# Ledger of designs, part 52: peptides against a protein of PDB entry 3OGK

Target 1, 307 residues: chain A of PDB entry 3OGK
Amino acid sequence: ATPDRLSRRFPNLRSLKLKGKPRAAMFNLIPENWGGYVTPWVTEISNNLRQLKSVHFRRMIVSDLDLDRLAKARADDLETLKLDKCSGFTTDGLLSIVTHCRKIKTLLMEESSFSEKDGKWLHELAQHNTSLEVLNFYMTEFAKISPKDLETIARNCRSLVSVKVGDFEILELVGFFKAAANLEEFCGGSLNEDIGMPEKYMNLVFPRKLCRLGLSYMGPNEMPILFPFAAQIRKLDLLYALLETEDHCTLIQKCPNLEVLETRNVIGDRGLEVLAQYCKQLKRLRIERGADEQGMEDEEGLVSQRG

## One batch from the design tools (peptide; aimed at target 1 N28)

Design b1_p22_5_s3 (made by RFdiffusion4, then SolubleMPNN; from b1_p22_5, 8 letters changed)
Fold by OpenDDE base, seed 4:
Structure b1_p22_5_s3 (fold): chain B 307 residues (1-307), chain A 22 residues (1-22)
Amino acid sequence: as target 1 above (307 residues)
Amino acid sequence: SLEEKQREELEKWLEEKEEELK
């Protein structure tokens, strides 16, 4: 699509993100003077910023010691911690945060790289936190955390509205979804196709208020699980879905209230046409052209500059 | 001074982060 055509198709579009290049190296995004380490910042925060309730580190090196210092310095005053694309810490650091900051509302580790020692941090969070609103460890690799702890969090944190996770088997999250009565957003998980069990996920019950979602590895066989509440969907993350162009068209047609769509180039011109036709409330569109472009065999899966 | 510069940079960083949190 051309900018002109896009504007005509989506008059309410407020944001457009086209990603066609590999991500820049993280080291280039960190100020050299600080070496990319959060240590000096944490020190300053601890000493002089007693009113600070929200901390967001992006693409920085964070050690367990840094997290421990921050946790102890802010304690229950810390409401938001975002470790966005950070590295250098272990789950011990996370444990310190959740142990000392028991009133934390937002905890994000999206796309962070860390060493996983155990699942204690999530367990501790589950045992003591009742304030959590946003939990996000999307695109991370936690193998030692328990879905039961996530369920406990959902049960205890009545204000929990957004949860993004790694590659949890979705069926293991059934209890979580049942408990998360106020959940509006869910991203992640893992849908694993079983040829022998085509109805494997058909009985999944999602929270009633769910309107923003992105299920990883969702294929056309799993896509129907969204149909009962598709009209309620306002945001879709299809970046990690296994949908072809036609599948996109099918799903989009069922989401007339869609406001935000994130997908890959596989949507194609056809998908964009369908999107324009059925999703009049669209505000933001993100199309990624990544490594998956090389695997695109469908001619319709290409977004044309002319289309 | 280096300390003043660091403080200014931190302040700027914090402001940027606050905006990101909105």
Scores: peptide ipSAE 0.016, ipTM 0.436, DockQ to the pose 0.036
OpenDDE base, seeds 1, 2, 3, 5: peptide ipSAE 0.000, 0.000, 0.000, 0.000; ipTM 0.372, 0.363, 0.360, 0.382

Design b1_p22_5_s4 (made by RFdiffusion4, then SolubleMPNN; from b1_p22_5, 12 letters changed)
Fold by OpenDDE base, seed 3:
Structure b1_p22_5_s4 (fold): chain B 307 residues (1-307), chain A 22 residues (1-22)
Amino acid sequence: as target 1 above (307 residues)
Amino acid sequence: SAEEEERERLEEELEKRQKELL
């Protein structure tokens, strides 16, 4: 569909989701008229889609100018922006969004590729937003943003329920977790094993309502931090956990209310058996093939066709 | 308001940055 056709057919459109071509196609000389650019859509949104509250770009090319135009056109009417696996923008574009769209509830940049100039966008969001419900920059590389701004967001945004971050040291997020009283979902961070301090993470206090969790680089030594609230866990993302088959079995046994599990082949047939035995409320299972697991012929870590 | 003034300053800064990129 063309932007013009969409606006004519649906002048009162509230939500728009656009999907571009796979990233592999984006690195080739993209013709100017390639459906991967959001520019024509942003123009149409700005001119004709005056009731649009939610925008989701998936695998699109998004420039800072596109973001700026969108931000100014929708301003406080924009409730949701998802830059899902997008590219072509910098943190200046993000700064424009958070500056102009101060009532944004959902901001997602998951798996997007961008140029990081500074951490001002997160600081601006922290200073002025009180509406945020979902913040997601999972699997991104932000090095210039501050955990303190994340804490400020948690204090100011009482409806904040889901936060997914990059590789923040989890101990730097202690203040965030204390402030995020209504947080139900957290993914990301970085757990770093310290042989000299085995209890490094044991005193972590998670939000009381936390039930959807994915801690990056969580190993068997850190896994016990989940045990106090494992019974309330409904979703686990173990894609980036450093758990072996036995560790999976141990954790799964403690999560009887698990509804969604995302993990790697390391769970094995044994882990799947344990899952079937203990997790009777399971609704969704995602098993990904880890790149590193292709070389580990360990029979125990493979999900067979029988499992 | 002080918040509006800060917003305007940020908008001006963004506009300057955009002009530098073009």
Scores: peptide ipSAE 0.025, ipTM 0.532, DockQ to the pose 0.039
OpenDDE base, seeds 1, 2, 4, 5: peptide ipSAE 0.000, 0.000, 0.016, 0.020; ipTM 0.367, 0.371, 0.468, 0.511; seed 1 fails the geometry check

Design b1_p22_6 (made by RFdiffusion4)
Pose (drawn by RFdiffusion4):
Structure b1_p22_6 (pose): chain A 307 residues (1-307), chain P 22 residues (1-22)
Amino acid sequence: as target 1 above (307 residues)
Amino acid sequence: EEEEEELEEIIEEKLEEREEEE
């Protein structure tokens, strides 16, 4: 339908969610220029959806111009913006929305592709934003943003509940973790072990409510930092973990309250067996395919009828 | 209906290209 039709039928929308490209685009089957331009929708938002406080674009093309217009038109009213698997914008668009939308509660860019010219957008949030509840750039290449800015955001945003990030060194986020007193969910970061520091981590202060998490590149040697509070973990994202079938069993075994698990097939039939009696409350399971080229990551990394 | 048929053709061509590369 046309944007005109939407605003005529529902002039007082508070929340809007638009999907563009077919689901096949998540698997590199759809041309990049196929469509899903968000622009006519943002123009319609400017003129006729004057009550909109939340926008979620999924698999759509979003330009800097379109986000500059959205920021100016909705300003302090934009409580939530989700750029979900979108493309076509840059850090100029992010900066525009974080400077004009001073009361953003939830900002999300998971799996989006954009050009990164600088890191001022994150710094702008750190300087002025107090209301942020969820910040999410989970699956994203950011090389110019400072972990100091993220820590500062945690110090200023009392209601920060959920943060998902890129390839920050976990050690650089120690300050962030101490400051994020109310943090219930963390995903991302980078666990980089060097033989030089056998106990490079073991001294992580995780927020005492963290119960939904996934540490990227987590190996068997760093896995134990989760044991002190594994009884509390309700959601685990081992999708980007570097741990073998045996290690999965050991960790899954310690999470009796786990309700959501996402993982690669390395979990193996053996891991599913463990999951089968320790985690009776499990509600959602996703076993994504692993490195399928040179053996199934190990000789147990195949799930079957047994699992 | 025409747009769905074109989309199915684009997907089939892309899968055929991948099979040829293998």

Design b1_p22_6_s1 (made by RFdiffusion4, then SolubleMPNN; from b1_p22_6 with E8K E9K K14V E16R E17K)
Fold by OpenDDE base, seed 4:
Structure b1_p22_6_s1 (fold): chain B 307 residues (1-307), chain A 22 residues (1-22)
Amino acid sequence: as target 1 above (307 residues)
Amino acid sequence: EEEEEELKKIIEEVLRKREEEE
């Protein structure tokens, strides 16, 4: 479909989702010469799609200029921006978005590749936004953003329900968790095992409504931090957890209300049996083979092929 | 029993998809 045809056919379009290169062919890289640029679409949005509130770019090339144009064209009318597995922009583009779109409710950059210049975009978001409901930069590498800004966002955005982040030390997010009273979903962070301080995470207080969770690098020593509220967990993302088969069994038994599980092949047949026994409300299961598991012969961690 | 059967189907579908990707 061409942008001009879309605008002519649907001048009152409120939501647009564009998909670029298929996943199977992308190998986590979008070539610059692929032609999956958002520029012609942003031009059309700016000129003709005045009612557009939601934009979702998936696997597209997005420049700072594209983001700036989009930001200025939609301003406070933009409620949702999803840069899903996109590339080609810097944090300057993000700054433009949050500066001009002060009523944005959903901001997603999950698995996007970008050049990080500074943390100003998150600071600006913290200073001016009170509408944010979903913030997602899961599986990204922001090193210059401040956890204090995330805390400020949580304090100011009372409708904030879902936050997914990169590799923040979880202890740096204590203030954020205290402020995020309505948070239902959290993914990301970094749990760092310290042999000298085995209980460093035991006093971590999570938001009371938290029911969808994925803590990166969570091992068996950190897993007990979930036990006080395991019964209310509805979704677990264990893709980046450091749990073995037995650890999965232990955790799953404590989550009888689990509806969605995402994990690696390490769950094994045993973990699946335990899942079937204890998680009667399960609606979705995702099992991936981790890159680190391609060479690991763990008999207990393998799911048997059913003939 | 019905919930268990549904879960079984979910697991089987996941396993099937995994096998297709290998």
Scores: peptide ipSAE 0.043, ipTM 0.539, DockQ to the pose 0.026
OpenDDE base, seeds 1, 2, 3, 5: peptide ipSAE 0.021, 0.021, 0.024, 0.022; ipTM 0.469, 0.507, 0.471, 0.563; seeds 1, 5 fail the geometry check

Design b1_p22_6_s2 (made by RFdiffusion4, then SolubleMPNN; from b1_p22_6, 10 letters changed)
Fold by OpenDDE base, seed 4:
Structure b1_p22_6_s2 (fold): chain B 307 residues (1-307), chain A 22 residues (1-22)
Amino acid sequence: as target 1 above (307 residues)
Amino acid sequence: AEEEKKLKEIIEKRLAERAAAE
């Protein structure tokens, strides 16, 4: 498909999802004219897709100029921007988006590769946005953003329901969790073992509606922090948890309403048995062969759908 | 503790690799 053909065929398009290059391993096998750059699409959006409010770029090359043009073209009409596994931009591009699109509801840059200039984009978002519902920079590395800005976002965006972050120390997110009264989903963060303070996370208070969760580096010592609300958990992301087979069994037994589980093959047959026994509402199971397991690191695990 | 540390390092590496991949 070409941008011009799209606009001619669908001048009132409200949602656009573009998929670019495949995984990096196959990138070199794709012709250069595959359409991996968003530039021509952004041009078309700016000129001819005046009703577009949702943009999802997946595995695309996105420059700061592209983001700036998109931001200015759509402004407060842009409700959703997903930079899914994209590359080529910096935080300056993000700053442009949040500066001009102050009514944005969904902002995603999950697994995107970018150059971090500063934390201004998150600060700007915190200062001016009250519409945000979904914020997702999971599997990214932001070293210059402030947990305080995330807290401010939670305070100001009363419809905020899903937040996925990078490697924030979980204790720095206490204020965020207290402010995020309507939060249903949280992924990311960083749990750090402290031999001198093994119970450092035991007093962590999560939002009352939290039911989709994935805490990075959660080990068996931290796992009990979930127990008070384990019965309300619907989705668990354990891909980056530090749980062994028995730990999986322990946690799964406490999550009878689990609908989605993502984990590594460390769950084992035993964990799967426990899952089958206790999680009767399970709809999706994703088991990846993690880097901590034997085999090919790039191999995707089994995805099972249950009726 | 040592095993957990090693595993954490592996996971961190994976996180970094995925974040940088595309």
Scores: peptide ipSAE 0.098, ipTM 0.755, DockQ to the pose 0.026
OpenDDE base, seeds 1, 2, 3, 5: peptide ipSAE 0.009, 0.042, 0.027, 0.025; ipTM 0.444, 0.725, 0.682, 0.660; seed 2 fails the geometry check

Design b1_p22_6_s3 (made by RFdiffusion4, then SolubleMPNN; from b1_p22_6, 12 letters changed)
Fold by OpenDDE base, seed 5:
Structure b1_p22_6_s3 (fold): chain B 307 residues (1-307), chain A 22 residues (1-22)
Amino acid sequence: as target 1 above (307 residues)
Amino acid sequence: DEEKKKLEEIIKKRLEELKKKK
């Protein structure tokens, strides 16, 4: 499909999803630089797709100029922007989006590669947005953003239900969790074990509605922080947890209402047996290869999705 | 600590691979 054909056929299009790179490229079957530029599409959006409120770019090249044009063209009509595994932009492009699209509800840049200039984009979002429902910069590297801005977002955006972050120290997010009263999903962060302070995380208070969770680097010493609300957990992301087979068994037994589990092969046959025994509402199971197996590069091809 | 380092390396590797797809 071409941009011009799309606008002619669907002038009232509200949602657009574009994919630039096929999965086969991950296996070196296609050159890594094989992808699409969003520029022609952004031009078409600006000129002819005036009802578009949701944009999803997957594995595409996106420049700051593209983001700026999109932001100005759609302004407060833009409700959803997903930069899924995209590259080519900087935080200046993100700043343009949040400056001009003040009613954005979903902002995603999961697994995108970008140049970080400053943390102004998150600050601007915190100062002016009250509509945000989903914020996702999972598997990204932001070193210049402030956890205080995330707290401000939680305070001001009462409909905020899902937040996925990079490597924030979890203790820096205490204020965020307190403010995010309606939060249902949280992924990411960083748990850092301190031998001198084994109870470092035991006083963490999570939002009362939290039921979808994935904490990075969660080991058996930190796992007990979930036990007070384990019965209400519906989705667990353990892909980046530091749990062994026995730890999986312990946690799974405490989550009888689990519907979705994502984990590594460390769960083993024993963990699967425990899962079948205790989690009768399970709908989806994703098992990836562990770190010691050569095939982590082929994650999308090796994911055993059952459900 | 060793397992955490391994996981951090995996995440880093994934991010680097994404950067190469520019």
Scores: peptide ipSAE 0.228, ipTM 0.817, DockQ to the pose 0.035
OpenDDE base, seeds 1, 2, 3, 4: peptide ipSAE 0.019, 0.082, 0.107, 0.226; ipTM 0.576, 0.728, 0.712, 0.820; seed 1 fails the geometry check

Design b1_p22_6_s4 (made by RFdiffusion4, then SolubleMPNN; from b1_p22_6, 9 letters changed)
Fold by OpenDDE base, seed 3:
Structure b1_p22_6_s4 (fold): chain B 307 residues (1-307), chain A 22 residues (1-22)
Amino acid sequence: as target 1 above (307 residues)
Amino acid sequence: AEKEEKLKKIIEEVLEKRKKEE
């Protein structure tokens, strides 16, 4: 499809999702004819798609100028922006988005590659947004953002239900968790083992409605922090956890209401058996191939369990 | 250190595979 034809065919379009080329091509010189740049689409959005409230770019090249144009064109009408595995922008582009789109509800830049200039974008979001429902910068490399701004967002955005972050030390997110009273989903963070203080995470208080989570770096020593509310867990992302087969078995056994599991092949046949035995409500199972010494030789796949 | 390194390798492999599939 071409941008110019889109507005003519769908003048009242509210949601647009564009998929670019595979990530492997994103870091190479991509010819203009490959359609990897969002620029022509942003131009069309700005000029003709005046009811568009949701934009999802997947594996696209997005410049700061593109983001700035989009931000100014849609302003408070933009409710959703997903930069899914995109590249080409800096935090200045993000700053423009949050500055001009004050009522944005979903902001995603999961697995996007960008140049980080500062943490102003998150600060601006914290200072002015009260509408945010979903914030996702999972698997990104932000080093200049503040967990305090995340806490402020949680305090001000009462409809905030899903937050996925990078490598924040979990203890720095205590204030965030306290403020995020309606949070249902959390992924990311960093759990760091301390031999001198093995119980350092045991006093963490998670939001009461938390039922979907994936704690990065979670090993068997930290896993018990989930046990108090394991029965209410509906989704687990163990892709970036440091759990072995037996650890999977232990955790899965405590999650009888699990509906979605994402993990690596380290779960093994034993883990799958335990999963089948204890998780009767499982709807989706995603197994990724990881650099695990032990695991299934089976190919990566998504399995939908319909009993 | 060992924990972080292990996860780094895991992440790298997962991401590399995703690049090939998508």
Scores: peptide ipSAE 0.250, ipTM 0.839, DockQ to the pose 0.034
OpenDDE base, seeds 1, 2, 4, 5: peptide ipSAE 0.241, 0.209, 0.236, 0.248; ipTM 0.833, 0.835, 0.832, 0.844; seeds 2, 5 fail the geometry check

Design b1_p22_7 (made by RFdiffusion4)
Pose (drawn by RFdiffusion4):
Parts: C-alpha cells; sequence; structure tokens
Structure b1_p22_7 (pose): chain A 307 residues (1-307), chain P 22 residues (1-22)
C-alpha cells in the first residue's frame, strides 16, 4: 500500500513497523538494489503521522537524508528507532538522530550495513542521553567508537536494561559492567585469550541481574566466568562461541532455568541429550549450521534423530 | 537442497575459522 493509504486509515499511529526486501535477502539471494526504500514513508511520517513515537524498519534501504528528515520531524518524540537489517546510511545519519531525538529509549542497528566515518554518534549519546533503555548494535562492524563512551552511557542511563555490541574487548568493558547496575541482557564483545595471561578474565564483575547473554568468541577457558550465576541465566546465545561439543554439555548442564538457547550444530546429539533433562523449561531452541567445510567442527558436531 | 547460510553467519564463521587457526 501507499503511505498515503496508511496515514488516511490510521492517522494517529504511535508505532509503525515496515518490512521491505523478501526474507531471501538475508541469505544473499536478493539484489542489493531490489527495493525497500524507506524514504516515501519518512516523508509521510513528517506530514501526516504526527503522533509516531516508534519506528522499526526491517530489511529496508535507509539513507542519511531519510534519517535526517525523520530526526527533525519527530525529534524529542522518537522514543524508539530500530534499523533492523537495513542498509544505505552512514554515521552521519546516526548522529543526526541522536542529537535531534534527545529522549530515545531504544536504538537498534542489529545486522545493518552502513558506512562508518566516525564515532561521534556514540559520544553524543554519552554526553546528553539519559533515557536509553535498550541499545543494540549486535551484529555490526564499528571500529571508531570508544568503549569509554559506552561506559559513560551506563553511568547516566539508570534504566539501561539491554545492550548488545560489536567486537569490543570484554576487558575494556569492565567499567561498563560495574556501571550498568540494571543490565539484564548483554550480547557481543570479544573474548580474546592470550597464553600470556592464563587468567586474563576470571575477574569479571557481571551485573547482578544479567540473565540473558551471549559472549562472542567465548572459549572453554573463559566459559567458567558464567558458572557463578548460571542458575540465573534464562537466555543463552552461543551462536558466535568458540566452544566444542563437550564444553556445551558442561555449560548447558549448569543452566536449569534456561528458556532460550541459540547455538551452532556443534551442540551435537550429546548436547541435546544434556539439554533434554537439565533444562525442562526450554521454550525456544535454534540450532544454526556451523563450519561445514572441514569436518563438522568435531566428531560429535552433528545433530540427528538421536538428539 | 538446503538454503544458503545467512550472510552475517557466514562472515562470522570465517572470522571464527581465522581465530581457530591462530
Amino acid sequence: as target 1 above (307 residues)
Amino acid sequence: PPLPKPVHLTKMLEKMEKRREE
């Protein structure tokens, strides 16, 4: 339908969600220029959806111009913006929305592709934003943003509940973790072990409410930092973990309250057996495919009828 | 035939392979 039709039928929308490219685009089957331009929708938002407080674009093309218009037109009213698997913008667009939308509660860019010119957008949030509840740049290449800015955001945003990040060294986020007192969910970061520091981590202060998490590149040697509070974990994202079938069993075994598990097939039939009696409350399970070229990551990393 | 893997996952698996080599 045309944007005109949407605003005529529902002039007082508070929340809008638009999907563009077919689902196949998540698998590199759809041309990049196929469509899903968000621009006519933003123009319609400017003129006729004067009550909109939340926008979620999924698999759409979003330009800097379009986000500059959205930020100016909705300003302090934009409580939530989700750029979900979108493309076509840069850090200029991010900066525009974080400076004009001073009261953003939820900002999300998961799996989006954009050009990164600088890190001022995150710094701008750190300097002026108090209201942020959820910040999410989970699956994203950011090389110019400072972990100091993220820590500062945690110090200023009492209601910060959920943060998902890129390849920040976990050790650089120690300050962030102490400051994020209300943090219930964390995903991302980078666990980089060096033989030089056998106990490089073991001294992580995780927020005492963290119950939904996934630490990227987590190996068997760092896995134990979860044991002190594993009884509390309700959601686990081992999708980007570097741990073998045996290690999965050991960790899954310690999470009796786990309701959501996402993992690669390394979990193996053996891991599913463990999951089968320790985690009776399990509600959602997603076993993604792993490295399927040089053996199934190990000689148990195959799930079957047994599992 | 099964569908291809998600693009983000393919990239991450390549990075994970590099980490395993190191």

Design b1_p22_7_s1 (made by RFdiffusion4, then SolubleMPNN; from b1_p22_7, 11 letters changed)
Fold by OpenDDE base, seed 2:
Structure b1_p22_7_s1 (fold): chain B 307 residues (1-307), chain A 22 residues (1-22)
Amino acid sequence: as target 1 above (307 residues)
Amino acid sequence: APLPIETWLAKQLEKLEERRKA
């Protein structure tokens, strides 16, 4: 479909999702006429799609100018922006979005590639937004944003239910977790082992409603922090955990209400057996091949073709 | 430049190796 045809057919469109070509094409010299640019769509949104509340760009090229135009055109009417696996923008574009779209409810940059200029976008969001429900910059690298701004967002946004972050040290998020009283989902962060302080995370207090969880780099020593609320866990993202087969078995046995599991092939046939035995409410299972599989000498740690 | 997912996986592998050596 072309932008012009879309607006003529659907002038009252409220939600738009655009999918670009596979990522591999986005890093090469892309011709200017490549359909992966959001620019013509943003122009059409600005001019003709005045009721648009939700925008989802997937694998698109997005410039700061595109974001600025979108922000100014939709302003407080924009409720959802998802930059899913996008590229071409900087944090200046994000700043424009949060400055002009003060009632945004969902902001996603998951797996997007961008240039980080500063942390002002998150600070601005913290200072002015009270509507945020979903914040997701999972699998991104922000080095200049402040955990304190994340805490402020949690305090001010009472409907905040899902937060996915990059590699924040989990101990820096203590204030955030205390403030995020209605948080149901958390993914990301960084658990860092300290041989001199094996229990440094044991006193971590999670939000009481937390039921969807994916802590990055969680190993067997940190895993016990989940045990007090394991029975309420409905979704686990273990893709970036540092758990072996036996660790998976231990955790799964404690999660009888698990509905969604995402993990690596390290779960093995044994882990799948335990999953089938203890997790009767399981609806979705995703097993990805890990890069660590090439180094696993133990065949027992692999899911067989029978599983 | 590496994809964000590639960078994330690389960090995971690095941390996994560090823990296995400890």
Scores: peptide ipSAE 0.392, ipTM 0.884, DockQ to the pose 0.220
OpenDDE base, seeds 1, 3, 4, 5: peptide ipSAE 0.391, 0.026, 0.384, 0.348; ipTM 0.886, 0.652, 0.883, 0.865

Design b1_p22_7_s2 (made by RFdiffusion4, then SolubleMPNN; from b1_p22_7, 13 letters changed)
Fold by OpenDDE base, seed 5:
Structure b1_p22_7_s2 (fold): chain B 307 residues (1-307), chain A 22 residues (1-22)
Amino acid sequence: as target 1 above (307 residues)
Amino acid sequence: APLPIETWLEKELKKLEERKKK
């Protein structure tokens, strides 16, 4: 579909989702097919889609200029922006979005590739937004943003229910967790094992309503921090956990209300058996092939095709 | 053949492996 045809057919469009071609094809698509760039769509949004509240770009090329134009065109009417696996922008583009779209409820840039200039975008968001419900920069590499700004967002945005972050040290997020009273979902962070301080994370206090969780680099020593509320966990992301098959079994047994599990092949047939035994409400299971298959000589870590 | 773009997952898994070796 062309942008112009869309606006003619649906002048009152409220939600738009655009999907680019898979990354493997992106290098081949740069010369001929403008379909990978959001620019023509942003132009159309700015001119003709005046009721658009939600924009989702998936695997698209997005420039700072595109974001700036979108931000100014939709301003406080923009409620949702998802830059899902996008590339081509910098944090300046994000700054424009949060500066002009002060009532944004959902801001996602999960798995996007960008150039980080500074942490101003998150600071601006913290200073002016009170509407945020979902913030997701999971699987991104921000080094210049402040956990204090995240805490401020939690204090100011009472409807904040889902936050996914990059590689923040979890201990730096203590203030955030205390402030985020209504948080239901948290993914990301970084658990860093300290042999000299085995109880480093045992005193972490999570939001009381937390039921969807994914902690990066969580090993068997850190896993017990989940046990007090494991029964309320409904979604678990273990893609980036450092858990072996037996660790999976231990954790799964404590999560009888689990509905969604995302993990790697390390769960093994044994883990799947335990999952079937203890998690009767499971709705979705995602198993990714990990590079760890090369190191685990033990047949027990492989999910058989028959499981 | 275009060099396979390392997925974020693959990149992160490499980091995990590096952490396991320390």
Scores: peptide ipSAE 0.190, ipTM 0.736, DockQ to the pose 0.309
OpenDDE base, seeds 1, 2, 3, 4: peptide ipSAE 0.265, 0.265, 0.118, 0.128; ipTM 0.784, 0.784, 0.677, 0.715; seeds 1, 2, 4 fail the geometry check

Design b1_p22_7_s3 (made by RFdiffusion4, then SolubleMPNN; from b1_p22_7, 12 letters changed)
Fold by OpenDDE base, seed 5:
Structure b1_p22_7_s3 (fold): chain B 307 residues (1-307), chain A 22 residues (1-22)
Amino acid sequence: as target 1 above (307 residues)
Amino acid sequence: PPLPKETWLEKELKKLLERKKK
């Protein structure tokens, strides 16, 4: 569909989701003619979609100019922006969004590729936003943003319920977790094993309502930090955990209310058996083939293709 | 530019897994 056709048919559109080309096509220079650019859509939004409050771009090329135009066109009416696996922008574009859209509730840039110029966008968000409910820059690499700004966001945004981050050392997020009183979901961070301080994470205090989580690089030594509230866990993302089959079994046994599990094939048939035994409320199971498969010839670590 | 084949997180995970196997 063309942007102009959409606006003519739905001038009162409140939510727009655009999907670009499949991942396979993203390896080649997407010809300009394949509609992978958001520019014509942003133009249409600016001119004709005056009630649009939610925008979701998936696998599209987004420039800083596009973001700036979108930000200025929608301003405080923009409640949701999702840059899902997008590319082509820098942190200047993000800065424009948070500067002009001060009442944004959902900001997502999960798995997006961008050039990082500075951490000003997160600082600006921290200084002016009080509406944020969902912040998600999961699977991104920011080196210039401050965990202190994340803490400020938590203090100022009382409705903040879901935060997914990139490479923050978990200990730097202590203040954030303390401030984020209503946080239900957290993913990301970085757990760094320290042989000299094996218990460095044991005193970490999580938000009381936390029930959906995925800690990056969580190994068996760090896993016990979840045990105090394992019974309230409803969703676990273990895709980026460093858990073996037995570790999965240990954790799963402590999560009787687990509804969603995402993990790698390392869970094995044994882990699946334990899951079936202890997690009677399980609704969704995602098992990805990970790098683990190339080295573990052990039959126990392979999920048998049981149809 | 084409989206990277692997996210930073995925790359780092692979590195960590490789280290554990050694």
Scores: peptide ipSAE 0.301, ipTM 0.804, DockQ to the pose 0.240
OpenDDE base, seeds 1, 2, 3, 4: peptide ipSAE 0.016, 0.290, 0.286, 0.005; ipTM 0.535, 0.799, 0.798, 0.417

